# Peptides against a protein of PDB entry 3V4L, part 28

Target 1, 386 residues: chain A of PDB entry 3V4L
Amino acid sequence: GQPLAKDKVALLIGNMSYWEHPKLKAPLVDVYELTNLLRQLDFKVVSLLDLTEYEMCNAVDEFLLLLDKGVYGLLYYAGHGYENFGNSFMVPVDAPNPYRSENCLCVQNILKLMQEKETGLNVFLLDMCRKRNDYDDTIPILDALKVTANIVFGYATCQGAEAFEIQHSGLANGIFMKFLKDRLLEDKKITVLLDEVAEDMGKCHLTKGRQALEIRSSLSEKRALTDPVQGAPCSAEALVRNLQWAKAHELPESMCLKFQCGVHIQLGFAAEFSNVMIIYTSIVHKPPEIIMCDAYVTDFPLDLDIDPKHANKGTPEETGSYLVSKDLPKHCLYTRLSSLQKLKEHLIFTVCLSYQYSGLEDTVEEKQEVNVGKPLIAKLDMHRGL

## One batch from the design tools (peptide; made by RFdiffusion4, then SolubleMPNN)

Design b1_p10_2_s1 (from b1_p10_2, 6 letters changed)
Fold by OpenDDE base, seed 1:
Structure b1_p10_2_s1 (fold): chain B 386 residues (1-386), chain A 10 residues (1-10)
Amino acid sequence: as target 1 above (386 residues)
Amino acid sequence: MEEVKLVPMS
């Protein structure tokens, strides 16, 4: 019979905004496009941008809680990285320069923990460099991996080589994602699919002799990303997994705010990623005696590190949101919250209405506090233990 | 021609 997945879960991490290292661009597009493709494949996807070491550890721990016997687990990482002695290290955004293994997440340690969950398939897609880090003298003593015959690694590059992004004038994919995205929906054994991606990438004149896809697999069964999820959740663990995933994707409901002057504001919310939300405001009703009015959002929790200079923009693109702008209402003010994983409390903020009456020179302000609870990934309390 | 820059993810 066709193999069945008990469930399908993916964690996608894209690190770009490094503190002490060169900034990247491709992980933004790569995580977004891969999220949309994996959702079409009935994956439960958590998508996270720009994580610290602590936040990456917590994201992996929460991902491991979603894994169980016969579940398909997929980990994608795009960012800086290195490989020492066959161990792959993902570099967090807060990593020092130079970084060491103590500042990074070891993929083979994550694999060990996934094997303990008796998963049906373990897929790692690593869009990072595999150069040796000569500043890291640590040889990780990895415990012997179990022989589970269900592991697939897709490395964007060969051992000791670099992975590349293509920087154009606009947004572009990394080299690996550029070719992976065109085949990801194909009903093929995952190792066959990745081999076809390797052949397509091998035709790329830009990276010829610089980057080549490497596949490392112990997969003995014909498993595909297209394999159907088993029907109704038969276990308490499957129900918990479904509820936990749903919590991490719950947006605040859109609100209609009414001010004393008779202005009505629509407040709306959109998810760009599991940790990135756009707030948008629009004037939906204005009394004729009010000639001008604007609705600003302000007084965000300090944990979110919101720069007021980047808030309340006339376009999503001016906030740094280039991917979801087509799906947003037009003629709003937009604010991008890019660090929802840092939110310890409820998202409380102020909506400030600034307006002017016909025949009065003075601008009037009215304020309303809004509590939207914990949006998206903030419901998982990824900061537990700080 | 758009200047294509390869940036390593090291």
Scores: peptide ipSAE 0.305, ipTM 0.823, DockQ to the pose 0.698
Fold by OpenDDE base, seed 4:
Structure b1_p10_2_s1 (fold): chain B 386 residues (1-386), chain A 10 residues (1-10)
Amino acid sequence: as target 1 above (386 residues)
Amino acid sequence: MEEVKLVPMS
């Protein structure tokens, strides 16, 4: 019979906004597009941008809690990285320059932990460089991996080579995701699918002689990303996993705020990623005596590091949100919260209505405090280990 | 032709 997955879980990490390293662009689009494709494949997807070392460790730990016997686990990473002695290191955004293994996450350590969960399939898609880091002389003593014959690595590049993103004036995929996305929905053994992606990449004049996909696999069974999930969660563990994933994706409900002046504001929320939310405000009712009014959001928790210069924009794109802008209401003010993983408390903020009456020169302000609880990934309390 | 710049992710 066709193999069944007990469940399917994916963690996608895109690191771009490095502190001590060159900024990247492709991981934004790559994580977003891969999230949408994996959701069509019935994966439970956690998608995270711009994680510190501590936040990456916690994201991996939470991902491992979603894994169990016969579950398909997929880890995607796009960002800076290196490979020493056949060990792949993902570089967090707070990594020093030069970075070392002590500042990075070892993919083979994650694989070891996934093997302890008795997973049905382990897929790693690594869109990072595999060049040796000469500043890291550490020889990782890795424990011998179990022979599980359910492992697939798709590396965006070959060993000792660089992976590249395509920077142009607009949004573009990285080279790996550009070819992967066209085949990812195919009902094929995952190693066959990746081999076809490797052929497509090899035909591209941009990548020829610069970047080549490498597949490393120990996969004894015909397993595909299209393999159906085993029916309704009958186990307590499957119910817990579904609840844990659902918690990480709960948006605040849209609110209608009524001000004393008679202005009504719609406050709405949209998820771009599991740690990235857009707040939008729109004026839904205005008394005729009010000639101008704007609804600003302000007084965010300090842990979110929200620059007011990037808040309350007339377009989603001016906030740095290019991907979900089509699904957002028009004629709003938009604010992008890009670091929800840092939120330790409830998201409390102020909606400030600034307005002017006909025949009055002075602007009037009214304020309402809004508590939306812990949105999205902030419900997982990733910081409870300190 | 938009200038396609390849940027290494290293």
Scores: peptide ipSAE 0.291, ipTM 0.812, DockQ to the pose 0.665
Fold by OpenDDE base, seed 2:
Structure b1_p10_2_s1 (fold): chain B 386 residues (1-386), chain A 10 residues (1-10)
Amino acid sequence: as target 1 above (386 residues)
Amino acid sequence: MEEVKLVPMS
């Protein structure tokens, strides 16, 4: 019979905004496009940008809670990385320069934990460099991996080589994602699909002799990303998994705020990633006696680190949101919350209406506090250990 | 030709 997945779960991490290392750009587009493709494949996808070491550990722990016997697990990482002694290390955005193994997440440790969950398939897609880090001499004592015959690694590059992004003036994929995205929906064994991606990448003149895809697999079965999920969640564990995923992807409902002056504001929310949300405001009703009015959002929680200079923009693109701008309503003010993983409490903020009456020179202000609870990934309480 | 800058993800 066709192989069945008990469920399909993916964690996608894109690190770009490094503190002590060169900033990247491709992970933004790569995580977004891969998220949309994996959703079409009935994956439960958690997509996270710009994680610290602590936040990456928590994201992996939450991902492991979604894994169980016969579940397909996929981990994608795009960012800085290295490989020492066959161990792959993902570099968090807060990693020091130079970074070491104690500052980074070891992929083989994650694999060990996935094997303890008796997963049906383990896929790692590692869009990072595989150069040796000469500043880290630590040999991780890895416990012996179980022989599960269900592991697939797709490395964006060969051992000891670099992976590259193409920096254009606009948005562009990394080299690996550029070729992966064209084949990811094909009903093929995952190792055959990745081999075709390797052939396509090998035809690219830009990467010839610089980057080549490496596939490592123990996969003995014909497993594909297209494999259907087993029907309705019959187990308590499957219900819990579905509820946990749904909580991590629940947006606040759009609301209409009414001010005393008779102005009505529409407040709306859009997800760019599991930890990135756009807030937008629009004036939907204005009394004729009010000649000018603007609605600003302010007084955000301090843990979100929102610069007011980047809030309340006339376009999504001015906030740094280039991917979801087509799906947003026009003629709003836009604010991008890019660090929802840092939110410890409810998202409470102020909507400030500034307006002027016809024939009065003085501006009037009205304010309303808005509590939207814990949006998206903030429901998982990734900070419970601090 | 836009200068394609390859940036390593190291």
Scores: peptide ipSAE 0.304, ipTM 0.818, DockQ to the pose 0.649
Fold by OpenDDE base, seed 5:
Structure b1_p10_2_s1 (fold): chain B 386 residues (1-386), chain A 10 residues (1-10)
Amino acid sequence: as target 1 above (386 residues)
Amino acid sequence: MEEVKLVPMS
C-alpha cells in the first residue's frame, strides 16, 4: 500500500541578521516559499527567522516534542554553517567571530534525538556551507547513532564546499531553494526528487564546479513528502501535536477600538512567520468635525526591541515586510514585530490616536492600552529554560 | 542585467 505518515511536522530556520558575521538575504525568501509549499503538502510548519543559540536550541526541543512513531519530520536550515569531521554545525545569529562547536547546533545530535522518536521519515535540508572551520579543532564525541532507516540529508553543497546565495537589488532564493521549489510538490520518493533537483542545479552555469547538491540517505522505503497523513487524530498524542501546532499559529483577533472623540480604529494582525507578526491600524469611522486623524502603535514590551523609527509605516515594505504585503489590507499604518520568540509576557501595547478638530490648531491625543495575549510562537514560552 | 553576486553562506 502507499506509505502513510502518522503526522507531518517541519521546522524551518532562516538566519540572516548575524551580529558578528556577514548578513545574508536568501533565507527570508527561502523559508517563506518552503513554508507555503510544505503547507500544501499538509505539513505542520514552524517557520523562524534570526535565532540566537538559546532560541535555536528551544526551537529544536519544541520540534522534537511534536515527533513520534511514524511521524514525518523535516528540518530546514538556511544560514551560515560549517562541517568538521562529518559533523554539520548550524551557526546562530549571536555566534562570536570566530565561532566554535560550543556556539553552534550540531545536526547529528538532532538526528540522534529524532531517531529516538521512531519517526517514519527524517529529512534534513541544509542550505549552508560545508567548509571546515579551522578555528574549531574540537572533535565532538557523538554517541553512536542507532542503525535506523528512513533518514535523508539534502546538503545544498558537497563536503568541503561552499553554498551560495544570489545577491541582487531585489529578493532572490539561494541556489538550492531555487531548484528545490520547482520539484518539491512532485509525488516521488524523496531521494528521487532530490536527485532530480541535483541534476537541475548541475545545469546551472553560475554554480557549475562551485556548488553541487549532495544526497545522503538510508531510506529503504518508497516514502514521499506527498504521502497522506493517516486520518483524523485518534490518539491523544496526535491531538496534543495538533494543539501545540495550533497554539504556535494563533493570531490575535481583529479589534475595533472606539475613542471618546467618536473615531473608530480597526486593529488587525497578520503572520509573516511563526516569530514575525504585522500589526496594522486603519481609521474605519471619523466624525466630520475631525479633519486630521492618525492611529499609532507604541509602548511595546522592551523584550521585543522595537525601534519606533521602523513602526507605523505607510506600507508593509517600509517595515521590511515584502512577502505578505499583497495579502494585507491597504491604507493602514503597519508595524513589524520580528522577534516574537523574545516575548516573556503578554503582548501589551498602546494605540495612540492623534487628531485635529476643524478650526483648532492644537493636536489632541487619546490612548488605549491593548492586551492581545501571547501571539504565534510566543505561546510556546521558548524562554522557559528547561 | 542586474549584477548577480554569489555570496558564500560560511
Scores: peptide ipSAE 0.307, ipTM 0.818, DockQ to the pose 0.688

Design b1_p10_2_s2 (from b1_p10_2, 3 letters changed)
Fold by OpenDDE base, seed 5:
Structure b1_p10_2_s2 (fold): chain B 386 residues (1-386), chain A 10 residues (1-10)
Amino acid sequence: as target 1 above (386 residues)
Amino acid sequence: SSTTKLVPMS
């Protein structure tokens, strides 16, 4: 019979905005495109950008709570990384320079924890360098992995080699994702699919002799990312998993705000990632006696670290939102909240209407406080471990 | 000419 997944869950992490390391660009596009493809494959996808060590640990712990017997688990990471003694380390954005194993997440430790869940498939896609870190002489004592036959690693590069992004003037994929995305939807055994991606990378003149995909697998069964999810949630655990995932993807409802001057504002919300939301405001009604009016968002929670200079932009692109701008309404003011994982409480902010009457030189302001609850990933309370 | 630069993710 065709293999069935009990469920399919993916965690995608893209680290770019490093504090002490070179900034990357490709992880933005790579996480976004992979999220959209895995959603077409009926994966429950959590997509996170620019995580600290603590935030990465919590994201992995929450991902592991979604795993259970016969569930397909996929972890994708794009960012800085290294490999010492066959152990792969993902580098958080707050990692010191030089970073060490104590500042990083070991993928083989995550694999051990995934194997304890009796998962139906474990896929790791590691879009990072595999050079040795000469500043880290620690040999992690990894407990022996269970001999499970359902593990697949896709490494963007060979052991001891570099993985590369292509820096152009525009948005571009990393080398691995550029080839992976063209094949990811194919109904093939996951190792066969990755072998075809490896062949496509091997034909590319940019990567030839610089980067080559390495596949490691214990996969004894014919498992594919296209394998259908088992229909009805048969267990209380499956229902909890579905509810937990749904909470992490719930946007605030669009609001119509009415001001005393008779101006009406539409307030809307869009998800770019599980931790990145765009707020947009538009004037939907203006009395004729008001010649000019603008609707600003302000007074955000301090935990979000929102610079007012980057808020209330005339385009999504001016906020740093390049991927979802085509799907947003036009003629708004846009604000990008890029760190929703830091939100401990409800997202409360002020909508400030600034307006001018015909024949008056003075600008008038009206303000309304808005509470939208906990949007997206903020519902998981990733900070509850403190 | 937009110079294609390969940047390592190390």
Scores: peptide ipSAE 0.308, ipTM 0.833, DockQ to the pose 0.749
Fold by OpenDDE base, seed 4:
Structure b1_p10_2_s2 (fold): chain B 386 residues (1-386), chain A 10 residues (1-10)
Amino acid sequence: as target 1 above (386 residues)
Amino acid sequence: SSTTKLVPMS
């Protein structure tokens, strides 16, 4: 019969905003597009941008809690990386220069932990360099992997080679995602799908002789990303998994704030990623006596590291939100919260209404505190150990 | 012509 997945879970990590390394751009688009494709494939997707070492470890731990016997696990990573002695290392945004294995996540260690969950399929899509790091002399003594015959690695590049993104004046995919996205929905064995992606990449004149896809697999069954999820959650573990995923994706409800002056503000929320939320404010009612009014969001938790210079923008794009802007209401002020994983407490902030009456020169301010609980990934308490 | 630049992810 056709293989069935007990469930399908994906962790997508895109690291771009490195502290000590060159900034990347492609991971933003790549994680977003891959999230939308994997959702069409009935994957439960956690999508995270710009994680520190500690946050990456916690994201992997939370991902492993979503894995169980016969579950399909997919890990995608886009960012800086290296490969030493056949071990792949994902570089966190806070990694020092030079980075070492002690500052990075070993993919083969994650694979070991996934094998302990008795997963139905383990897919790694690694959009990173595979060049040796000569500053890391550590030979990881990895315990012997179990012979599970359910493992697929899609490497964006060959061993010892670099992976590339395309930088131009706009948003673009990385090279790997550019070709992967066109085939990802095909009902094919995952190794066959990736082989076709490799052929498509091989036709690209830009990457010919610079980057080629490598497939490393031990996959004895005809498993595809299109494999149907086995019906209603029949186990307690499946219910827990569904609840845990649902928690990580719950947006705050839109609010209508009423000020004493009679101005009404719509406060809305949109998810860009599991750790990235857009807040938007719009004036939905203004008394005729009020000639001008604006609604600013302020007083965010310090843990979010929100620069006020990037808050309350007239467009989503001015916040750095290019992907969800089409789905947002127009004529708002927009604020992008890009680090929801850092939120230890409830998201409490102030809506400040600044307004002017007809015939009065002085600006009046009214403030209202808003508590929206823990939005999105902040519900997982990824920082419980700090 | 937008100069497409390949940037390594190393």
Scores: peptide ipSAE 0.300, ipTM 0.826, DockQ to the pose 0.709
Fold by OpenDDE base, seed 2:
Structure b1_p10_2_s2 (fold): chain B 386 residues (1-386), chain A 10 residues (1-10)
Amino acid sequence: as target 1 above (386 residues)
Amino acid sequence: SSTTKLVPMS
């Protein structure tokens, strides 16, 4: 019979905004496009940008809670990385320069924990360098992995080699995602699909002799990313998992704010990633006696580190949101919250209405506090380890 | 000519 997944869960991490390392660009587009493709494949996707070491550990722990017997687990990482002694290390955005294994997440440790969950398939897609880090002589004593014939690694590059992004004047994929995205929806054994991606990448004149895809697999069964999820969740555990994932992807409801002057503001929310949300405001009603009227969002929680200079922009693109701008309403003010994983409390902020009456020179202000609870990933309480 | 720059992810 066709193989069935009990469920399908993916964690996608894209690190770009490094503190002590060169900034990347491709992970933004790569995580976004891969999220949309995996959703079409009925994956439950958690997509996270710019995680610290602590935040990456918590994201992996929450991902492991979604895994169970016969579940397909996929981990994608795009960012800085290295490989020492056959161990792959993902570099967090707060990693020091030079980074060491103590500052990084070991993929083989994550694999060990996934094997303890008795997963049906373990896929790792590692869009990072595999060059040795000469500043880290630590040999991790990894416990012996169980013999599970269900592991697939897709490395964006060969052992000891670099992976590359293409910096153009605009948004572009990394080399790996550029070829992976064209085949990811194919109903093929995952190792066959990745082999075809390797052939397509091998035709690229830009990366010829610099980057080649490597496939490492123990997969004995014909498993595909297209494999159907086993029908209605009959287990209490599957229902709990579905509810937990749904909570982590629930946006705040759009609100209509009414001010004393008779101005009405629509406040709306859009998800760019599991930890990135766009807030938008629009004036939906204005009395004719009000000649000028602006609606600003301000007074965000300090843990979000929102610079007011980047808030309340006339376009999504001016906030750094280039991907979801097509799905947003026009003629709003836009604010991008890029660090929802840092939110410890409810998202409380102020909507400030500034307006002017016809024939009065002075501007009037009205303020309304808004509590939207814990949006998106902030519902998982990724801080529970403190 | 838009110079395509390869940037390592190291």
Scores: peptide ipSAE 0.306, ipTM 0.829, DockQ to the pose 0.693
Fold by OpenDDE base, seed 1:
Parts: structure tokens; sequence; C-alpha cells
Structure b1_p10_2_s2 (fold): chain B 386 residues (1-386), chain A 10 residues (1-10)
């Protein structure tokens, strides 16, 4: 019969804003586009940007809780990385310079834990360098992997080589995602799909002799990313998985705030990623006696590290949101919350209305506190160990 | 000329 997935779960991590390393750009676009494609393939996708070591560990632990017997697991990583002795290390944004294995996540350790879940398919897509780190002399003693015959690695580059992004004046994919995205929806065995992506990458004159896709697989079955999910959740674990995923993607409801002066503000929310939310405000009603009014958001929780200089922008792009701006309402003030994984409490903030009456020189302010609960990934309590 | 620069993710 056609192979069935019990469910399909993906964790996508894009690290760009490194503290002690060169900043990247491609992971933003790559994680966003891959999220949209995997959602069309009926994957439950968690998409996370700019994670610390601790936050990456917690994201992987939460991903592993969603895995079970016959579930398809996909891990994508885009960022800095290295490979020592056939072990792949993903570099967190807070990694020191030089980084070591003790500061990084080992992909083969994650694979071991995925094999313990009796998954139906394990796919790793690693968009990172595979150069040796000469500052890391540690050989991870990995226990022998089980023979599960359901593992696929797509490496963006060859062993000992670099992976590259294309920096130009605009947003661009990394080299791997540029070719992967064009084939990802094809109903093909995942190893055949990746082989076609490798041939397409091989035609790229920019990376010829510098980067080539490597496929490592033990996949004995014809498994595809297009394989249908088994219909009704047959287990309590499948119901829990569906609820956990839904909880991690629940946006706050749009609110209509009414001020004493008779101004009405629409407050809305949009997800860019599982840990990145845009807040937008618009004036929907203004009394004629009020000549000017603006609605600002302020007093965010300190855990979010919100710089007021980057809040309340006239465009999404001025906040650093370039991808979802087409789907946002126009003529708002926009604020980007990029670190929702740090939120320990409810998202409580102030909406401040500043306004002027006709014939009065003085600006009047009214404030309302808003509690929107725990938005998106903040519902998973990824901080519970700190 | 948009100088396409390859940047390594190392």
Amino acid sequence: as target 1 above (386 residues)
Amino acid sequence: SSTTKLVPMS
C-alpha cells in the first residue's frame, strides 16, 4: 500500500544574529519559505530564529516530545556549524569565539533520541558549514546508532567544505534552499528528490567546485514528504501532539480598545515565526474634535529586550519584518517581538493614546494595559529550566 | 553591478 505517516512534525531553526560570529541573512528567508512549503505538505512546523544554546536544547526537547512511533520527523538548521569526525554541530547565537562542542548541539545525539521514539522517517536538512573545528579536540563518544533504515541527511555541502549564502542588495536564499524549494512539493522518495536537488545545484556556476549537496541515507522504504498523514488520531499521544502544536501557533485575538476621549483603536497580531510576532495598531474611529492622535505600544516585559527605538514603526520593514508585510493591514504602527521564547510570564503591555483637541495646544495621553496571555511559542514554557 | 558575494556559514 502507499506508505502513511502517523503524523508529520518539523523543527526549523535559523540562526543569524550571532554575538561573537559573522551575522548571516539567508536563514530568515530559508526558514520562512521552508515553513510555508512544509505546511502545504501537512507538516506541523515549529519555526524559530536566533536561539541561544539553552533555547536550542529546549526547542529540540519539545520537538522530541512531538515524535512517536511512525511519525515523520524533519529537522532543518540554517546557521554557523562544523563537522568533527562525522558529527555535525549546530552553533547557537550565544556561542563564544572560538566555539566548542560543549557550546553546540550535536545532530547525531538528536538522531539517537529520534530513534528511541521509533519514528517512521528521520530527515535532517543541514544548511551549515562542515569544516573541521581545530579548536575542538573532543571526540563525542556516540553510542552505536540503531539500525532503523529510515534516516536521510541532506547536507548543503560536502564533508570538510563550506556552505554559502548569497549576499546581494536584497533578501536571498542560501544556495541549498534556493534549489530545494523548487522540488520540495514533488511526490518522490526523499532521497530521489534530494538527488535531483543535487543535480540542480551542480548547474550553479557560482558554487561550482565550492559547494555540492551530499546525501547520506539508510532509507530502505519508499518514503516521501508528500506521504499522507493517517486520518483520525488513533492514540492519546496523537491528540496531545495536535493540541501542543495548535497551542504553540495560537495568536492573540484582535482587540478593539475604546478610550475615554471616544477614540477606538484596533490592536492586531501576526505570526512571522513561532517565536516572532508583529503587533499592529490602527485608529478605527476618531471624534471630529480630536485633530491628531497616535496609538503607541510600550511597557513590554523586560525578558523580551524590546528597544523602543525599533517599536511603533510606520512600516513592517522598519521593524525588520520583510516577509509578512504583504499580509499585514496598511496604515498601522508596527512593533516586532522577535524573542517570544524568552517570555516567562503573560505578555502584558501598555497601549498609549496621544491626542490633541481642536483649539488646545496641550497633548493629552490616555493609557490602557493589555494582557494577551502567552502568544505562540511562549505557551510551551521553553524557559522552565532557568 | 550587484556584486554577489558568497558568505560562508562556518
Scores: peptide ipSAE 0.316, ipTM 0.839, DockQ to the pose 0.713

